# Designs tried in a protein design run: peptides against a protein of PDB entry 3HUF. Part 143

Target 1, 320 residues: chain A of PDB entry 3HUF
Amino acid sequence: MWIIEAEGDILKGKSRILFPGTYIVGRNVSDDSSHIQVISKSISKRHARFTILTPSEKDYFTGGPCEFEVKDLDTKFGTKVNEKVVGQNGDSYKEKDLKIQLGKCPFTINAYWRSMCIQFDNPEMLSQWASNLNLLGIPTGLRDSDATTHFVMNRQAGSSITVGTMYAFLKKTVIIDDSYLQYLSTVKESVIEDASLMPDALECFKNIIKNNDQFPSSPEDCINSLEGFSCAMLNTSSESHHLLELLGLRISTFMSLGDIDKELISKTDFVVLNNAVYDSEKISFPEGIFCLTIEQLWKIIIERNSRELISKEIERLKYA

## One batch from the design tools (peptide; made by RFdiffusion4, then SolubleMPNN)

Design b2_p20_7_s3 (from b2_p20_7, 10 letters changed)
Fold by OpenDDE base, seed 4:
Structure b2_p20_7_s3 (fold): chain B 320 residues (1-320), chain A 20 residues (1-20)
Amino acid sequence: as target 1 above (320 residues)
Amino acid sequence: KEEEFKKMEEEELKEAEEKK
């Protein structure tokens, strides 16, 4: 989201979130959803127009800002952004930091991008929330990206957490729920006056972890917890591979269960499968190797004695 | 700094009024 602040009293000492939309900026406007009052004698009654675009799909993957357009409203002294005079037709900016000078005002409006990219675990929730979140200037998507800051957990009552949720947790992404999204959708009016009124997602995350026994106390309890073990997996998902890497596993990939030969078995401690393959192919599992699902593995790794539990299962099946 | 900036703003305002 874009946040504006200014030195001195020109923004009344307040910070403000700018959502996608159009704003008239000037001395003789009243603060509302489409106006920004700036208190300086050197600023025109109506000085500039700010237009913030909704996020692009690219912004979700890059964590880049919503496009920020600035137009001078034919003022005597013009408008500058990052020491450059705004062109007659206006200019568009994709920099994360903008110093906006209105006329000869010695105090600048500082606009900065607070990166917030929300990943969804399922397309249904994305379809429900994407429009509203995009109108808040928040990029949304389904796929993992390095720019993701928040992850919306799909709460199915009584179900195990998804691989996406497991991976988001280990990546130290802030996991949020629908209650946070609902609250976030209501803050639009309150944050006009004070950007600090933005709801704390970290508190929501702490509450999710505290109240759900499917999570360990911290990601650090699981990261590299299986260092020294080797696994094999079907080449099914990038998230599953990355999850296993974060556990410290040496990973071998195979294309089919038939590719699990004596050589692979000799260097592999266990085989990780998705639920569909595990359930359909149980009869086809190679003898003498421990096969489990990611969800079964997760139930082991959240235990304090995860290494001992895995070792016992490996030993039991190698000698069976 | 704030007092220097206020003085600069007052000077700029005077210059702007003289050019009207």
Scores: peptide ipSAE 0.023, ipTM 0.595, DockQ to the pose 0.073
Fold by OpenDDE base, seed 2:
Structure b2_p20_7_s3 (fold): chain B 320 residues (1-320), chain A 20 residues (1-20)
Amino acid sequence: as target 1 above (320 residues)
Amino acid sequence: KEEEFKKMEEEELKEAEEKK
């Protein structure tokens, strides 16, 4: 989201969120959803127009800002952005920091980008929330992104957490739920005047972790917890691979259970399967190897003695 | 800075009055 602040009290000491939309900026406008009052005699009654665009698909992957358009309203002294005069037709900016000078005013409006990018675990929730979040200037998507700051878990009462949720937790993404999204929507008007009134996602996250026994106390309890072990996995999802990598596992990939030969078994402590393959093929698992699902592995990983537990299971099957 | 700002505002007011 874009936030503006200014020197010399020209914004009355307030920090303001600029959601996607159009704003008339000037001395003789009243602060509302489409106007920004600036207090200086050097500023025109109606001085500039700011236009914030909605996020692009590219912005979801890069964490880049919503496009910021500035147009001077034919003022005597013009408008500058980052010491450059705004062109007659207006100019568009993708920099994360903008110093906006209105006319001869010695104080600048400072605009800065607060990165917020929300990944969804399922397409149904994305479809429900994406439009509203984009209107807040928040990029949204389903795919993993290095720019992702928040992850929306699906609230299914009594279900195990998904692989996406497990991975989001381990990569230190702030996990949120639908209640937080509803809260964001409710306070939209209140945060226009004061950017500090933005709901605390970390409080939501802490409550999720505290109230769900499927989460460890911290990501650090699980990261590299299985260092020195080797696994084989079916080449299914990038998220599953990245999850196992964050556990510190050496990973071999195979295309089918038939590819599990004596050589692979000799290099592998256990095989990780998806639920569908595990349930269908459990009768025909290779002898002398431990097979488990990601969800079964996760249940071991969240235990304090995870390394001992996994070692005991591996040994049990070698001597059986 | 506040005194310089007041002085600039006074000069700009004067320039704006001279152009009326």
Scores: peptide ipSAE 0.023, ipTM 0.573, DockQ to the pose 0.069
Fold by OpenDDE base, seed 5:
Structure b2_p20_7_s3 (fold): chain B 320 residues (1-320), chain A 20 residues (1-20)
Amino acid sequence: as target 1 above (320 residues)
Amino acid sequence: KEEEFKKMEEEELKEAEEKK
């Protein structure tokens, strides 16, 4: 989201969030959803127009800012952004930091981008929330992104944790729920005057983890916990691969269970399968190898003695 | 810096009042 602040009390000593939309900036306007009052006699009654665009799909993957357009409203002394005069037709900016000078006012409006990018675990939740979140200047999507700051856990998935949720947790992404999104939607009016009124997602995250026994106490308890072990996985999802990498596993990939030969078995401690393959082909698993799902692996990983547990299962099934 | 900015504001305010 874009946040503005200024020196010299020209913004009344307050910070403000700018959501996607159009703002008239000047001395003789009243603060509302479409106006920014700036208190200086050197500033025109109506001085500039700010236009913030909604997030692009690219912004979801990069964590880049919503495009910020500035237009001077035919003022005597013009408008500058980052010491450059704004063109007659207005200019657009994708920089994360903007120093906006209105006329001759020695105090500048400082606009900065606070990165917030929300991944959803399912398309239904994305469809429900994307429009509202985009109107807050928050990029949203389904696919994994290095720019993701928050992950929406789906409560409708029953009691089972998804691979997406597991991976989000290990990546140290802030896991949130629909209650946080609802709360975030309520502050839109109050943050016009005070940007500090944004809800704390970390409190929501702590409560989710505390109330769900499928989470370890920290990501650090699981990261590299299986260092020195080797696995093979079906080349299905990038998230599953990255999850296994974060566990410290050496990973081999295969395309089908029929590709699991004696050479692969000799180099592999266990095989990781998706639920569909595990359930359909459990009768035809290769001999001499331990096969499990990501969810079964996760249940072992969250235990304090995960290395001992996995070793016992490997031994039990290699010699059965 | 803050005192210099305050002085610049006072000067610009004075110029803006003289031009009204």
Scores: peptide ipSAE 0.023, ipTM 0.593, DockQ to the pose 0.081
Fold by OpenDDE base, seed 1:
Structure b2_p20_7_s3 (fold): chain B 320 residues (1-320), chain A 20 residues (1-20)
Amino acid sequence: as target 1 above (320 residues)
Amino acid sequence: KEEEFKKMEEEELKEAEEKK
């Protein structure tokens, strides 16, 4: 989201979130959803127009800002952005930091991009929330992205957490739920006057972890916890691969259980399968190797003695 | 000149806050 602050109290010492939309900026406007009051005699009554575009699909992957357009409203002394005079037709900016100078005012409006990108675990929730979140200037998507800051967990009471949720946790994304999204949608008006009124997602995240025994106390408890072990991974998602990498595993990828020969079994500690393959191929598992699902692996890695537990299962099946 | 102008704007801002 875009946040503005200013020097010399020209914004009354307040920080403000700018959502996608159009704002008239000037001395003789009242702060609302479409106006930004600036307090200086050197600033025109109506000085500039700011237009913030909704996020693009690319912004979800790059963590780039919503496009910021600035137009001078035919003022005597013009408008500058990053020391450059704004053109007569306006200019568009994609920089994460903008210093906006209105006329001869010696105090600048500082606009900065606070990255917030929300990943969803399922397409149904994305379809429900994407429009509202995009109107907040928040990029949304389903696929893993290095720009993701938040992950929406689908709360099904009594269900195991998904691989997406496991990976989001280990990647140190802030896990949130529908309750946070609902709360986030209501603050749009309250944050006009004070950007500090934005709800802290970290509080929601702490509550999720505290109330769900399927999470370890921290990602650090699991990251590299299986360093030195080797696995073969069959028919899993990209998130599954990245999850296993974060556990410190050496990973070999295969297409079918038939690709696992005796030589590979000798070099691999265990095989990781998706649920569908695990359930269908249970009878045809290679002898002398430990096969498990990611969900079964997760139940082991959240335990304090995860290395000992895995070692015991590997030994049990190697000598059986 | 910029410091003098900054000081003048700071004084104008204080006067505007005192009038609210």
Scores: peptide ipSAE 0.029, ipTM 0.557, DockQ to the pose 0.118

Design b2_p20_7_s4 (from b2_p20_7, 9 letters changed)
Fold by OpenDDE base, seed 4:
Structure b2_p20_7_s4 (fold): chain B 320 residues (1-320), chain A 20 residues (1-20)
Amino acid sequence: as target 1 above (320 residues)
Amino acid sequence: MKEEEEKMKKEELEEALEKE
């Protein structure tokens, strides 16, 4: 989201979030959803127009800012952004930091991009929330991205956490739920005066982890916990591969269960499958190898003695 | 103290620039 602050108390010592929309900036406007009052005698009554665009799909992958448009409203001394005079038709900016000078005012408005990029675990929740979150200047998507800061866990009552949720946890993404999104949607008016009123996602995350026995106490309890073990995985998802890498596993990939030959078995401690393949192919599993799902692996990983548990299962099936 | 002095100088500069 865009946050503005200013030197010399020209914003009354307050920070403000700029959501997507249009703002008239000037000395003689009242702060509201479409106006920013700036307290300086050197600033025109109506000085500039700021327009924040909604996030693009590209912004989800890059963590880039919503486009920031600045137009001078035909003022005597103009407007500058990053020491450059704003053009007559206005200019658009994609920089994460903007120093905005209104006329001859010796104090600048500092706009900075606080990256918030929300990944959803399922299309249905994305469809429900994307429009509202985009109107808050928050990029949203389904695919994993290095720019993702938050992950919305799908709470299906009585279900195991998804691979996406497991991976989001291990990569130290802040896991949130629908309650946080609902709260985030209500703060739009209150944060006009104080950007610090943004809800703390870390508090939501701590509560999710504390109240769900499917999570370890920290990602560090699981990261590299299986270092030294080797697995084979069906080439089904990049996310599953990255999850297994974060566990410290050496990973071999195969295209079908028929590709699991004696050579692969000799180099592999266990085979990781998705639920669909595991359930459909149980009868066709290679003899003498431990096959499990990612969800079954996760249940072992969250245990304090995960290495001992895995070793026992490997030994049990290698000699069966 | 130094930040307040710099603030006052900027405010004085602002008032001077308004008279132009």
Scores: peptide ipSAE 0.037, ipTM 0.671, DockQ to the pose 0.068
Fold by OpenDDE base, seed 3:
Structure b2_p20_7_s4 (fold): chain B 320 residues (1-320), chain A 20 residues (1-20)
Amino acid sequence: as target 1 above (320 residues)
Amino acid sequence: MKEEEEKMKKEELEEALEKE
């Protein structure tokens, strides 16, 4: 989201969130959803127009800002952004930090981008929330992204957490739920005058983790917990691969269970499968290798003695 | 330059405070 602050109390000491939309900026406007009052004699009654676009699909992957357009409203002394005069037709900016000078005002409006990108594990939830979140200037998507700051967990009581949720946790993404999204959608009007009213997701995350026994106390409890072990994985998803890497596993990939030869078995401690393959192929598993699902692995990983538990299972099946 | 900028900043700040 874009946040603006200013020097010299020209914004009355307030920080303001700018959502996607158009704002008239000037001395003789009243603060509302489409106007920003700036208090200086050096500023025109209506000085500039700020237009913030909705996030692009690319912004979800890059963590880039919503496009920020600035137009001078034919003022005597113009408008500058980052010491450059704004062109007659307006200019557009994708920089995360904008120093906006209105006319001869010795104080600048500082606009900065607070990155927030929400990944969804479920396409139905994305479809439900994407429009509202985009109107807050929040990029949304289904795929993993290095720019992802938040991950939406589905509150289906009694279901095992998904691989996406496991990975989101280990990569230190803030896990949120529908209750947080609902709360986030309600603050749009209240944050006009006070950007600090934007809800902190960290409290929601702490509550989710505390109330769900499927999570360890921290990602650090699991990261590299299986260092020194080797696994083979069916090449099914990038998220599953990245999850196993974060556990410190050496990973070999295969395309089918038939590709698991004696050489692979000799170099591999266990095979990780998805639920569908595990359930369908459990009768045809190669002899002398421990096969488990990611969810079964996760149940072991969250235990304090995960290394001992894995070692015992490997020994049990290699010598059976 | 710095003294003139500080002077303008002071004048604008004083004027901003007079309008509150």
Scores: peptide ipSAE 0.037, ipTM 0.642, DockQ to the pose 0.144
Fold by OpenDDE base, seed 5:
Structure b2_p20_7_s4 (fold): chain B 320 residues (1-320), chain A 20 residues (1-20)
Amino acid sequence: as target 1 above (320 residues)
Amino acid sequence: MKEEEEKMKKEELEEALEKE
């Protein structure tokens, strides 16, 4: 989201979130969803127009800012952004930091981008929330992104957490739920006066982890917990591979269960399968190797003695 | 000190703009 602050008292010592939309900036406007009052005699009654675009798909993957357009409203002394005069037709900015000078005002408006990118695990929840979140200047998507700051877990009571949720947790992404999204939707008007009123997702995250026994106390409890072990997996989702990598596993890939030969078995401690393959092919598993699902592996990983548990299962099946 | 210098610069610039 874009946040503005200013030197001196020209913004009354307050910070403000700028959501996607158009703002008239000037001395004789009243603060609202479309106006930014700036207190200085050197600033025109209506001085500039700020236009913030909704996030693009590219912004979801890069964590880049919503496009920030500045137009001078034909003022005597113009408008500058990053020491450059704004052109007659306005200019668009993709920099994360903007120093905006209105006329000869000695104090500048500082606009900065606070990155917030929300990944959804469920397409239905994305469809429900994406429009509202985009109107807050928050890019949203389903696919994994290095720019992801938050991950929406689906509150299905009694369901196992998904691989996406497991991976988001290990990546130290803030896991949130629909309750946080609801709360976030209510603050839009209050943050016009004070950007500090933006709700902290960390409290929601702490409550999710505390109330769900499927999570360890921290990502650090699981990261590299299986260092020194090797696994083989089907060439499935990238998230599954990255999850196993974060556990410290050496990973071999295969295309089908028929490709699991004696050589692969000799170099592998266990085989990780998706639920569909595990359930359908459990009768045809190779002899002398431990096969499990990611969800079964996760249940072992969250235990304090995960390495001992894995070692016992490997030994049990290699010598059977 | 810095806030007072900023205030003086503000007042001088505001007065200069009222005279233009």
Scores: peptide ipSAE 0.043, ipTM 0.693, DockQ to the pose 0.073
Fold by OpenDDE base, seed 2:
Structure b2_p20_7_s4 (fold): chain B 320 residues (1-320), chain A 20 residues (1-20)
Amino acid sequence: as target 1 above (320 residues)
Amino acid sequence: MKEEEEKMKKEELEEALEKE
């Protein structure tokens, strides 16, 4: 989201969130959803127009800011952004920090980008929330991104957490739910004048972790917990691969269960399968190897004695 | 120039404080 602050109390000491939309900026406007009052004798009654665009698809992957357009409203002394005069038709900015000078005002408006990028675990929730979140200047998507700051967990009562949720947790993203999104949607008007009134996603996250026994106390409890073990996995998803890497596993990939030969078994402690393959092929598992799903592996990983549990299962099948 | 800028900064600050 864009936040503006100013020197010399020309914004009345307020830190304001700018959502996507158009704002008239000047001395003789009243603060509302489309106007920004600036208190200075050096500023025109109506001085500039700010236009913040909705996030692009590229912004979801880069964590870049919503485009910020500035137009001078034909003022005597113009408008500058980062010491450069704004052109007659206006200029657009993608920098994360903007120093905006209105006319000869000795104080600047400082605009800065606070990164917030929300990944969804399922397309149905994305379809429900994306439009509203984009109108808040929040990029949204389904695919993993290095720019992801928050991950939406789908609360299905009695369901195990998904691989996406497991991976998001280990990446130290803030896990949120639909209750947080609902709250975030209601605060739009209240945060106009005070950026500090943004809802605390970390409190939502702490409550999710505390109330769900499927989460360890921290990502650090699981990261590299299986260092020294080797697994083989079906080449299905990059997310599953990255999850197993974060556990400290050495990973071999195969295309089918038929590719699991004696050589692969000799260098592998266990095989990780997706649920569909595990359920369909459980009667045809290779002899002398431990096969499990990611969800079954996760249930072991969240235990304090995860290494001992894995070792016992490996030994049981090697000597049976 | 510097004195005029300092004067302007002071006048702008005083005006901002009068409106709070």
Scores: peptide ipSAE 0.036, ipTM 0.636, DockQ to the pose 0.212

